Peptides against a protein of PDB entry 3OGK. Designs and how they scored, part 62

Target 1, 307 residues: chain A of PDB entry 3OGK
Amino acid sequence: ATPDRLSRRFPNLRSLKLKGKPRAAMFNLIPENWGGYVTPWVTEISNNLRQLKSVHFRRMIVSDLDLDRLAKARADDLETLKLDKCSGFTTDGLLSIVTHCRKIKTLLMEESSFSEKDGKWLHELAQHNTSLEVLNFYMTEFAKISPKDLETIARNCRSLVSVKVGDFEILELVGFFKAAANLEEFCGGSLNEDIGMPEKYMNLVFPRKLCRLGLSYMGPNEMPILFPFAAQIRKLDLLYALLETEDHCTLIQKCPNLEVLETRNVIGDRGLEVLAQYCKQLKRLRIERGADEQGMEDEEGLVSQRG

## One batch from the design tools (peptide; aimed at target 1 F27 Y240 R286)

Design b1_p25_4_s1 (made by RFdiffusion4, then SolubleMPNN; from b1_p25_4, 13 letters changed)
Fold by OpenDDE base, seed 5:
Structure b1_p25_4_s1 (fold): chain B 307 residues (1-307), chain A 25 residues (1-25)
Amino acid sequence: as target 1 above (307 residues)
Amino acid sequence: SWVVREVPDLDPAGKLGTGLEVERL
């Protein structure tokens, strides 16, 4: 249960995943309850877990000091850092990680809450890393990072296979997609409808191996950009898409090799019927309740308990 | 309570290492 007991039992530990309390409980964390803070674990890692290459913090409080200590303690031995739904750090902490851990392969900040000071962390990563395989800051708000740094990462990291980003304008990522020749997974971005230019996104060229995809704010007008490679899509994240039931049906029919679908209740029973008809390789379906439950007067957009 | 789970962790060379998942309930 305590960091010191675990390090004594597992002195050669290579990977550690820590799960803190639910996010709602993070606001009520009493400082005396170390179970929400990574600090005691980072101290133990620094002192005693010298073979640790993978660290995953989920729903924990992580300070810049914690990240700095971790970075310096593990340096190039750190291959994976996942800050999954964490809080308490700034981009200075991320800068420390990428500065000291130059051989990092997986860097994740998905759904983490942080203070953004600058975009230096991504720039530093772009300048020095050639090992990156997975970069994930999905469902985060970075306003100061450069799409050019992401492009540089794609050029330099030939093993880059999965990238999930925040609200980058997709057109700013054209250079990234061109450079990311081995990319298999992309999530995030921002599709912004332009009534004056309906073909705004139709000339987007995606990486040839792309098969796991989630484009944020994709509406029915943008959806056709997927059609040329829909048959190779194995995973779709439609949680943040702006697709109605009929749009789901249209897209699903074009994805016969779909294995994983994540979407909202808007898929409806009709969408589920189409999914069952056309997607015979489906392994996982996740349906979340959208915020729009209050506005969906139309019962057709609700998944029944029988579906 | 704390739940500790041991999970296999293979390095790129196929060597088995020890991984832990620790959850506070």
Scores: peptide ipSAE 0.335, ipTM 0.857, DockQ to the pose 0.023
OpenDDE base, seeds 1, 2, 3, 4: peptide ipSAE 0.284, 0.135, 0.108, 0.309; ipTM 0.826, 0.661, 0.668, 0.823

Design b1_p25_4_s2 (made by RFdiffusion4, then SolubleMPNN; from b1_p25_4, 11 letters changed)
Fold by OpenDDE base, seed 3:
Structure b1_p25_4_s2 (fold): chain B 307 residues (1-307), chain A 25 residues (1-25)
Amino acid sequence: as target 1 above (307 residues)
Amino acid sequence: SWEVSEVPTLTPAGKLGTGLEVVRT
């Protein structure tokens, strides 16, 4: 469909999802400039889609100018922006969004590629937003944002239920977790093993409602931090965990209410057997086989047709 | 019943991976 045809047919459109590139683009198998620019769509949104509250760009090229135009056109009417696996923008574009869209509830830039100029966008969001429900910059590289701003967001946004972040040291997020009283989902962070301090993370206090979790670089030594609330876990993202087959078995046995599991092939047939035995409420299972795991000859770490 | 689909995925190392998505129906 063309933007103009869409607006004519659906003048009261509230939600728009655009897909601009094939999945191959995610892996740089095609030129970065291949696919769709959002510019024509942003123009149409600005001019004719006055009731649009939710925008989801998936695998699109998005410029700072596009974001600025969208931000100014929709302002506080924009409730959801998802830059899903997008490219072409900088943190200036994000700054424009959070500056003009003060009532945004969902902001996602998961797996997007961008140029980071500063951390002002997160600071601005922290200073002015009280509506945020979902913040997701999972699998992104922000080095200039402050965990303190994340804490401020948690304090000010009482409806904040899902936060996915990059590689923050988990201990820097203690204040965030304390403030995020209604948080149900957390993914990301960075767990750094310290042989000299085996209890480094044992004093972490997670939000009481936390039931969807994915801690990056969580190894078997850090895994016990989940045990006190493992029975309430409904979703686990173990894609970035450093767990072996036996570790998976140990954790899964403690999560009888698990509904969604995302993990790697390291779970093995044994892990799948344990999953089937202990997780009777399982609804979705995702197993990823990475290129680096193709060489794993360990039969226990392989998923066969038995699972 | 379970529905199984193959999906491309990014590994933590940023490499191309293949994933199975299994959904209970």
Scores: peptide ipSAE 0.051, ipTM 0.522, DockQ to the pose 0.628
OpenDDE base, seeds 1, 2, 4, 5: peptide ipSAE 0.040, 0.039, 0.042, 0.036; ipTM 0.564, 0.559, 0.659, 0.480

Design b1_p25_4_s3 (made by RFdiffusion4, then SolubleMPNN; from b1_p25_4, 15 letters changed)
Fold by OpenDDE base, seed 1:
Structure b1_p25_4_s3 (fold): chain B 307 residues (1-307), chain A 25 residues (1-25)
Amino acid sequence: as target 1 above (307 residues)
Amino acid sequence: SWEISEVDDLDPQGNLGKGILVVRH
């Protein structure tokens, strides 16, 4: 559908999801000339979609001007913004969103590519938002944002239930975890091995309600930090974990209530067997092909048709 | 029963992922 056709048909639209570059079978449904830019849609939102509270752009080009226009047009009525694998914007665009949309509940920019100018957007969010429920900038590279702002968000947003971040040193998030009393989901961070301090992560305290988890760069030495609450884990994201097949088996055996697992092919047939044996509540399994496929001709780290 | 599909989208919980999705019904 074109933006104008959509607004004419659904003037009271509350939620909009746009996907750029769809599968070939769906190309006939997309106007040829929109080029994946959100600009025409943002214009239409601003002019005609006055009830819109949720926007999800996937694989689209989004400029700072687009974000600014959207922010000003929807202001505190905007509850959800998802920039899913988008590109073309900077942190100035994000700043505009959080400045004008002070009641935003969901802010996602997972796997988006952007130019980072500063960390002001997160600071502004921390200073003014109390409504945030979901914050997700997983698989992004923010170097100029402060863990202190994340802690402030956790303290001020009592309904914060899901946070996914980039490469924060996990020890810098201790204050965040302490403040995020209602947090159910956390993904990201960075675990860094220190040969001189092998136990540096053993005293990490996670939120009591945490049940969906993915720690980046978690190896077998760090994995034991999950064991005290492994029985309450319902979702694991192991895509960026540094676990071998046997490590997967060890962890999975400790997660009898696991419902969702996301991992790489390294889980192997053995890991899948263990999963089937111990995780009777499993509903979803996602296996990605890891970069490790280049070297692992070893049978133990591959999922076959038998698994 | 299990269904297997290739996915590159948000799941109903709002999580992004790709690869092979196995869903238990």
Scores: peptide ipSAE 0.039, ipTM 0.535, DockQ to the pose 0.264
OpenDDE base, seeds 2, 3, 4, 5: peptide ipSAE 0.031, 0.036, 0.044, 0.016; ipTM 0.562, 0.558, 0.585, 0.430; seeds 2, 4 fail the geometry check

Design b1_p25_4_s4 (made by RFdiffusion4, then SolubleMPNN; from b1_p25_4, 12 letters changed)
Fold by OpenDDE base, seed 4:
Formats: sequence, structure tokens, C-alpha cells
Structure b1_p25_4_s4 (fold): chain B 307 residues (1-307), chain A 25 residues (1-25)
Amino acid sequence: as target 1 above (307 residues)
Amino acid sequence: SWEVRTVPTLDPAGKLGQGIEIVRT
């Protein structure tokens, strides 16, 4: 479809989702310049789609200029922006979005590639936004953003229910978790094992409503931090956890209300059996294969076709 | 009913792999 055809057919469009690359393609497998530029769409949005509140670009090329134009065109009417596996922008583009779209509720940059100039975009968001419900820059590499800004967002955005972040040291997010009273979903962070301080994470306090969780680099030593609220967990993202088969079994047994599990092949047939036994509410299971298949000669750590 | 799908995935190291998604419908 062309932008002009869309606007002519749907002048009152409120939500737009565009996909620039094949669904089966991974972002890293496709050249950055392959797919659609959002520019013509942003132009059309600016000119003709005046009721558009939600924009989702998936696997598209997005420039800072595109973001700036979109931001200015929609301003506080923009409620949702998802840059899903997009590329071509910098944090300046993000800054423009959060500067002009002060009532944005959902901001997603998951798996997007960008040039990070500074952390100003998150700071600006923290200073001015009170509407944010979903913040997601999962699977991104932000090194210049501040956990304190995330904490400020949590304090100011009372409707904040889902936050997915990159590799923040989880202990730096203590203030965030304390402030995010209504948070239901958290993914990301970084758990760093310290042989000298094996219990450094044991006193981590999570939001009371937290039920969807994915902690990056969580190992068996850190896993017990989930046990106090494991019964309320509905979704687990263990893709980046450092759990072995037995650890999976241990955790799964403690999550009887689990509805969604995302994990790696390390769960094994044994883990799947445990899952079937204890997680009767399971609705979705995602098992990724790659690292575990080549490295584990141990049959227990592999999901067979029989499982 | 259960639907099984094969999906492209990335491992924790960023290596491309294949995944299975099982969805209860």
C-alpha cells in the first residue's frame, strides 16, 4: 500500500502499523537499508492523518528528521509510538518525540538499532511526562541513560504498568521498583554475579503487582529473589537467563499461574514435563534454539521432538 | 487447540536461531 492510498481510504485512521521487512527476517540478517523508509508515511501522517494516535513501525528505516516531523505533526495527540526493530535514527530523534509528544503513553524502541548521542531523551521524558503506561527499549544498547530518570518516570507516571529496559544493573533500579507501584511487567536489567557477594540481590524489592518478568542474566543464585511472588507470575522471559534445566524445573514448579513462558532449549524435555505438570494455565510457550543445541551433549538439556 | 509455529529467534549472544512457539488457542 502507498501512504496516499491509505489516507484516502482511511482519513480518520487512529492506528497505523507498518512493516518494512519480511516477518520471517531478523533485523540483523537484513541490510540496514533494506525495507521501507518511513519518510513518505510520516509526510502522509502530517498532512492527512490528523486523527492518528498510534504509530507502529516495524523493521523500517526511521531518521531523526522523520521522528521530528512526526512529533511536531502529532504532538500531544500521539499516544503510541513503536519503533520495533527499526534503524536509522539517533537519540536526537527520540528527544524530539518526547519533547513534543508529552502525553505519550507507549514508547517502544525494542530491538531497534540507533546511534546513541546522549541520555537526554529519557531525561526529558522523566521531566515532562505523566501519562506513560508502557516504556520499552528491550534488546537495545543504551549506555548513556540514567536509572534515576527511570525512577523519576515511575514516580510521575502513575499508570506505568510495563517497563522493558536494556542492561541496567538491577541494583540501580531499586529506586525505580520502589516508585513503580503499579508496575505489572518488567523485562531487562542486568544481574551480575559477584562471588564475594552472593546475596547482593536477595533484598531486591519488586513492585507488588509484578506478574510479567524477564531478568537478564539471572542465574540460579539470583533466581530465589522471585520465589516470594512466583505464584503470581503469569509471564516469564527466560531467554537471557542463565538457568540450566534443573533451575528451570525449580522455577516452573513455583509458578503455577504461568501463562506465557519464553525460554531456550536448555529447558529440556524434563523442564517441559514439569511445565506441563505444574503450569495448567499455560497459553504460550516459546523455546528458542541456538546456543543450547550445539553446546549441550547432555540429553537432559535438550528439547526433543518427543517433548 | 494448540498451534505450533517455527519462528526466527536470537539467542542471548545475538546469534540467529530457530524457535518454536506453541500457542493455545
Scores: peptide ipSAE 0.127, ipTM 0.790, DockQ to the pose 0.604
OpenDDE base, seeds 1, 2, 3, 5: peptide ipSAE 0.117, 0.101, 0.123, 0.117; ipTM 0.775, 0.774, 0.780, 0.783

Design b1_p25_5 (made by RFdiffusion4)
Pose (drawn by RFdiffusion4):
Structure b1_p25_5 (pose): chain A 307 residues (1-307), chain P 25 residues (1-25)
Amino acid sequence: as target 1 above (307 residues)
Amino acid sequence: DERKEELKHVMENRKSGPIFEFEKP
């Protein structure tokens, strides 16, 4: 339908969610220029959806111009913006929204593709934003943003509950973790082990409420940092973990309250057996396909009728 | 590092959905 039709039928929308490209686009089957331009919708938001406080764009083309317009038109009223699997914008668009939308509660860019010119958008949040509840740039290449800015955000945002990040060194986030007292969910970061520091991590202060998490590139040697509070973990994202079938069993075994598990097929039939009696409350399970070129990551990394 | 790059590449260029997906009603 046209944006005109939407605003005529529902002039007082508070929350809008638009999807664009077909689902196939998540698998590189849809041309990049196929469509899903968000622009006519933003123009319609400016003129006729004057009550909108939350926007979620999914698999859509979003430009800097369109986000500059959205930020100016909705300003302090924009409580939540989700750029979900979108493309076509840059850090100029992010900066525009974080300077004009001073009360953003939830900002999300998971799996989006954009051009990164600088890191001022994150710094701008760190300097002025107090209201942030959820910040999410989970699956994203950011090379110019400072972990110091993220720590500062945690110090200023008492209601920060959920943060998902890129390839930050976990050690650089120690300050962030101490400051994020209310943090219930963390995903991302980078666990980079060097033989030089056999106990490079073991001294992580995780927020005492963290129960939904996934540490990227986590290996068997760093896995134990989760054991002190594994009884509390309700959601686990081992999708980007570097741990073998045997290690999965050991960790899954320690999470009796796990309700959500996402992992690669390395979990193996053996891992599913473990999951079968230790985690009776399991509600959602996703087993993504792993590295399927040179053996199934190990000789147990195949799930079957047994599992 | 090579292993991390391979994992990241596989996960970013997924050819299909999950091998197995479950959700409790």

Design b1_p25_5_s1 (made by RFdiffusion4, then SolubleMPNN; from b1_p25_5, 13 letters changed)
Fold by OpenDDE base, seed 2:
Structure b1_p25_5_s1 (fold): chain B 307 residues (1-307), chain A 25 residues (1-25)
Amino acid sequence: as target 1 above (307 residues)
Amino acid sequence: SEKRKKLDYTLKNRKSGPLFEYEAP
């Protein structure tokens, strides 16, 4: 559909989700002149969709100008912005969003590619937002943002329930975890092995309600930090974990209430057997191909057609 | 580590969907 047709048909639209790069079969349904750019949609939103509260762009090209226009047009009425696998913007665009949309509840830029100019957007969010429920910049590479701003957000946003971040050192997030009293989901960070300090992470205190978790680069030495609350874990993201088949088995056995598991094929048939045995509430399983297939001597680290 | 870099590269450059996906009805 074209933006103008959408606004005419649904003038009171509250939620919009646009998907770029459709399958070949869908190409005929999207005018070629629209391409993957959000610009014409943002124009239509600004002019005619005055009740729009939620915007989700997936695999779209988004410019700073687009974000600025959207921010100013919707202001505090914008509750959700998801830039899912988008590109074309910088942190200036993000700054505009958080500056003008002070009541935003969900801000997502997972797997988006952007130019990072500074960390001001996160600082501005920390200084003025108290409504945030979901913050997600998982699988992004922010180098100029401050963990202190994340902590401030946690202190000020009492409804904050889900946070997914890039490669922050987990120890820099201690203050954040202490402040995020209602946090249920956390993904990302970076666990860094230190041979000289094997208990580097053993004293980490996680939020009491944490039940959905994905720690990046978690190895078998760090895995025990989950054991005290493993029984309450409902979702595990092990895509970026450094666990072998046996490590998967060990962890899965401790998570009887697991509902969602995302991992690599390193789980193997053995891990799947253990999963079936111990996780009777499992609702979703996702297995991805990992680079660890290269050079693995252990045949158990492969999911076969038997599983 | 080299392993970390390889994993990161592979996961970030996904060209294909998951190897296996199950969702209970």
Scores: peptide ipSAE 0.153, ipTM 0.792, DockQ to the pose 0.567
OpenDDE base, seeds 1, 3, 4, 5: peptide ipSAE 0.122, 0.145, 0.145, 0.139; ipTM 0.781, 0.805, 0.791, 0.792

Design b1_p25_5_s2 (made by RFdiffusion4, then SolubleMPNN; from b1_p25_5, 13 letters changed)
Fold by OpenDDE base, seed 5:
Structure b1_p25_5_s2 (fold): chain B 307 residues (1-307), chain A 25 residues (1-25)
Amino acid sequence: as target 1 above (307 residues)
Amino acid sequence: SEKRELLRKNLRNRKEGPLFEYEAP
């Protein structure tokens, strides 16, 4: 409940997960900053939790000063940092983390809100880290980072197995994919249609072990790039794909070993029927309301209670 | 772009929670 109680009770704590803002705060039912500051926790970590290797902040307010203090306090002992839906920091805070925590294995900032000053944090990570296993800045907007740094990370971090990124043009990641020999999961990127070159992405080579995928803006024209290895796909994130109901059916039929599917309501009852028919190993299904729901004219693209 | 706008809308929808979620026992 309180930082001081935690450290007194568990001085040898190795993993800490904090959940701050309740969902009610997201809907302005209570103040957004309610119980959300990590500062007192970071102070306690620095002073009393000397064995802490893993930190997960979910929906917390995190300042650059907080990150700097955490980084310096844990240094190379910090193996995991997850800034999950956090806010209040800039890329300077990230730079401090990667500068001081050079043996970090998991770095996540998925859905976090931050001010981007430069791309130095990713460059620093690329220059000094060889331990990284998971890098995740999915659903974030970095405009100043370089795909070349991502490639360098892949080359230097032989245990890199999961990477989720923002809106990199997928063709700029060719070098990354070639370097990331052990990559099992990739989400993000940007597939951009070129009317003059419909086969723009057909020569894209993915890592051989890739089995968890979520390519942003993938449409039916790009979808065939998955077909050569569709049988080995175990997880699909189609939340940001541009697939209609029929496209879902086509892809799902080719993924008999699918275990996890995340998609939008556009899958429809027909897509769910196909899923049930062909994906006997399915363990998890998540369906979100999509932006395309407002444009649906037919009920086929809608999930009903019968599904 | 239309694609970017779709992404942003989907992000907002995700914050509202899933329409449906299944997990096998």
Scores: peptide ipSAE 0.166, ipTM 0.827, DockQ to the pose 0.620
OpenDDE base, seeds 1, 2, 3, 4: peptide ipSAE 0.153, 0.158, 0.156, 0.168; ipTM 0.828, 0.826, 0.824, 0.818; seed 4 fails the geometry check

Design b1_p25_5_s3 (made by RFdiffusion4, then SolubleMPNN; from b1_p25_5, 12 letters changed)
Fold by OpenDDE base, seed 5:
Structure b1_p25_5_s3 (fold): chain B 307 residues (1-307), chain A 25 residues (1-25)
Amino acid sequence: as target 1 above (307 residues)
Amino acid sequence: SERRKRLDDVLRNRKSGPLLEYEAP
C-alpha cells in the first residue's frame, strides 16, 4: 500500500503498523526507493491521518526529522509509538517525541539501533508524563540515562504496568521497583556477579503484581530471588538468562502457573519434560537457537523433536 | 563482566528464527 492510498481510504485511521524489509537487507546498498523509510508515511500522517493514535514501525528507517514531524503532528493525541527494530535516529528524536507527546501511553524502541547523545529524553519523560502504561527499550544499550528518571516515571505514572529496559544494574532499580506498585511485567536490567557479595541481590523487593519477568544475566545464584513469587509468574523470558538445563528445571518446577516461556535450546529435552509436567497452563513456548556450551557428556542441552 | 561476555558469545551465534515455536490452540 502507498501512504496516499491509505489516507484516502481510511482518513479516520487510528492505528497504523508498517513493516519494512528484514534488517539483514539494511546492510546492503538499499535503493532510495526501497520503501523502508518512514518519511513518506510520516508526511501522510501529518497531513491526512489526523485521528491516528497508534503508530508501529517495524524494521523501518526512522530519522530524527521523521520523529520530530510525527511528534508535532500528533502531539498529545499520540498514545502509542513503537519503534520496533528500527534504525536511523538518535536520542534527539526520542526527546522530540516525549517533549511533544506528553500523554503517550506506550513507548517502545525494542531492538532499535540509534545514536545516543544524552539521557534527556528519559528525563523529559519523567518530568512531564503521567499517562505511561508501557515503556520498552529492551535489548538496547543506553549508557547516559538515569535509573532515577525511571523511578520518577514509576512514581508519576500510576498505570505503569510493563517496563522493559536495557543494561541497568538491578540494584540501581530498587527505588523504581518500590515506586512501581502496579507493575506486572519487567524485563532487562543487569545482574552482575560480585565475588565479595554472592548474595547481593537476595534482598531485592519486586512489585507485588509482577507476573511477567525476564532478568538479563540471571544465573543460578540469582534465580532464588524469584522463588518467593514464582507461583504467580505467568511469563518468563529466559533468552538473556545464564541458566543451564538443570537450572531451567529448578525454576520451571516452581512456576506452575507459567503460560509463556521464551528461552534458548539449553532448556533441553529434560527441561521440556519438566515443563510439560509442571506447567499445565502453558500457552506459548519459544525456543531460540543459542550456541550454549554443550557439556561434553549430556545431550541435555539440545532440544530434539521428541520434546 | 565474564558473565556478560559469555552470554554475548551465546547470543552472537544465534541462528535467525526460533528452533521451536508452540502456541496452544
Scores: peptide ipSAE 0.171, ipTM 0.828, DockQ to the pose 0.544
OpenDDE base, seeds 1, 2, 3, 4: peptide ipSAE 0.169, 0.163, 0.159, 0.174; ipTM 0.827, 0.822, 0.822, 0.827; seeds 2, 4 fail the geometry check

Design b1_p25_5_s4 (made by RFdiffusion4, then SolubleMPNN; from b1_p25_5, 11 letters changed)
Fold by OpenDDE base, seed 5:
Structure b1_p25_5_s4 (fold): chain B 307 residues (1-307), chain A 25 residues (1-25)
Amino acid sequence: as target 1 above (307 residues)
Amino acid sequence: DEERERLRYVLRNRKEGPLFEYEAP
């Protein structure tokens, strides 16, 4: 399909999803230069898709100019923008989006590659947006954004239900969690060990509705912070947790209402057995290859055909 | 913990796909 054909056929289109790379293909099987440019699509959106409120670009090349054009073309009519595994833009493009699209409800840039110029985009979002429901920059590397802006967003956006972030120290997000009263999903952050203060995270207060969770770098020492509400957990992202097989077993046993689990093969056959035993509501399971697999000496730490 | 930091780096830079995926009907 071409942009012009799309607009002629569906002039009243409200939602558009474009995929530049095969979703099912592994990264190493895709050529480096594989991908589509969004430019012709953005041009078509600007000219002919005037009811479009949701845009999802997946694995595409997106420039700042593209984002600027999109932002100005759709303005407050844009409710959803997902830059899913995209590349080619900087934070200036993001700034344009949040500046012009002040009613945006969903902003995603998960696993996108970009050049970070500053943290102004998040600040602008914090200053003017009250509509945000989903914010997701999971698996990105922002170093110039402020956790205070995230807190401000939580305070001002009362419908905020899902937030996924990069490597913020979790303790810097205390204010955010307190403000995000309706938050149901949180992923990311950074849990860091402190041998001098092993329980530095034990007093963390999570939003009361939190039921979908993925704390990055959570180890067995930090895992107990989940225990008070483990029965409430419906989804766990353990892909970037630092849990061994036995730790998985411990946590899974405490989550009888778990519906979705994403983890690495470190869960092992043992963990899968425990999962089957205790999590009768499980609807989705994703197991990825663990980067730590080479360091594991225990065969039980590997998923086999038995599991 | 130095080992933990190494693991963090490796995990964040991994580009692997799923070994197993299940979705209930």
Scores: peptide ipSAE 0.305, ipTM 0.879, DockQ to the pose 0.571
OpenDDE base, seeds 1, 2, 3, 4: peptide ipSAE 0.263, 0.246, 0.279, 0.270; ipTM 0.859, 0.851, 0.871, 0.870; seeds 1, 3, 4 fail the geometry check

Design b1_p25_6 (made by RFdiffusion4)
Pose (drawn by RFdiffusion4):
Structure b1_p25_6 (pose): chain A 307 residues (1-307), chain P 25 residues (1-25)
Amino acid sequence: as target 1 above (307 residues)
Amino acid sequence: SLELELRHQDFSLPALSRPPHEEWS
């Protein structure tokens, strides 16, 4: 339908969610220029959806121009913006929205593709934003943003509950973790072990409510930092973990309250057996495919009828 | 009541460097 039709039928929308490209686009089957331009919708928002406080774009083309317009038109009213698997914008668009939308509660760019010119957008949040509840750039390449800015955000945003990040060194986020007192969910970061520091981590202060998490590149040697509070973990994202079938069993075994598990097929039939009696409350399970070129990551990384 | 997704058994789609993080049904 046209945006005109949407605003005529529902002039007082508070919340809008638009999907663009077919699902197949998440698997590199759809041309990049196929469509899903968000611009006519932003124009319609400017003129006729004057009550909108939340926008979620999914698999759509979003430009800097269209985010500059959205930020100016909705300003302090924009409580939530989700750029979900979108493309076509840059850090200029992010900066525009974080400077004009001073009360953003939830900002999300998971799996989006954009051009990164600088890191001022994150710094701008750190300097002025107090209201942020959820910040999510989970599956993104950011090389110019400072972990100091993220820590500062945690110090200023009492209601920060959920943060998902890129390839920050976990050690650089120690300050962030101490400051994020209310943090219930963390995903991302980078666990980089060097033989030089056998106990490079073991001294992580995780927020005492963290129960939904996934540490990227987590190996068997760093896995134990989760054991002190594994009884509390309700969601686990081992999708980007570097741990073998045996290690999965050991960790899954310690999470009796786990309700959501996402993982690669390395979990193996053996891992599913473990999951079968330790985690009776499990509600959602997703077993993504792993590195399927040079053996199934190990000789147990195949799930079958047994599992 | 379990939502189970065995995507590792689906070979109708291209292999990716990273899997897409889709919404739950």

Design b1_p25_6_s1 (made by RFdiffusion4, then SolubleMPNN; from b1_p25_6, 10 letters changed)
Fold by OpenDDE base, seed 2:
Structure b1_p25_6_s1 (fold): chain B 307 residues (1-307), chain A 25 residues (1-25)
Amino acid sequence: as target 1 above (307 residues)
Amino acid sequence: SLQLELLHLDYSLPRLERPPRLDWP
């Protein structure tokens, strides 16, 4: 479909999702000059899609100019922007979005590749937004953003329910967790084991409504921080956890209300048996192959055909 | 509200893999 045909057919479009797909068969349907660029779509949005509130780009090339045009065209009418696995922009583009779209509710840039110039975009968001419900920059590399701005966002955005972040040291997020009273989902951060301080994370206080969780680099020594609220956990992302098969079994037994589990092959057949026994509300299971397969001498860390 | 999902030609963006933290033995 061409952008112009879309606007003519659906002038009152409220939500647009564009997916870049590398299929040779689709080359005949889209001009080669468009490639994976959002530019022609942003132009059409700006000119003809005046009711558009939600934009989702997946695997698209997005420039700062595209983001600036989109921001100015939709302004406070833009409620959702998802840059899902996109590339081509910098933090200047993000700054334009948060500057002009002050009522944005969902901002996602998960797995996007970009050039980081500064942390101003998050600061601007913290200073002016009170509408944010979902913030997601999971699996991104930000080095210039401040955890204090994240705390400010949590304090000011009372409807904030889901936050996914990059590699913040989890202790830097203590203030954020205290402020995020309505937070239901958290993913990311970084747990860093300190042999000299085994209880480094034992005093972490999570938001009371937290039920969807994925802590990066969580090992067996840190896992007990979940035990006080494990019964209320509905979703676990263990893809980036440092848990062995037995650790999985221990944690799963404490999560009887688990609905969604995402993990690696390290769960093993034993972990799957425990999951079946204790998690009767399970709706979705995702098991990925981890790099750990090359070194696992332990036969228990593999999901067999029985599992 | 009308939601549309459109397929577009992808320039293959490499998936950002988080490097596994090597547990030092």
Scores: peptide ipSAE 0.025, ipTM 0.524, DockQ to the pose 0.052
OpenDDE base, seeds 1, 3, 4, 5: peptide ipSAE 0.026, 0.022, 0.023, 0.020; ipTM 0.573, 0.584, 0.552, 0.540; seeds 1, 3 fail the geometry check

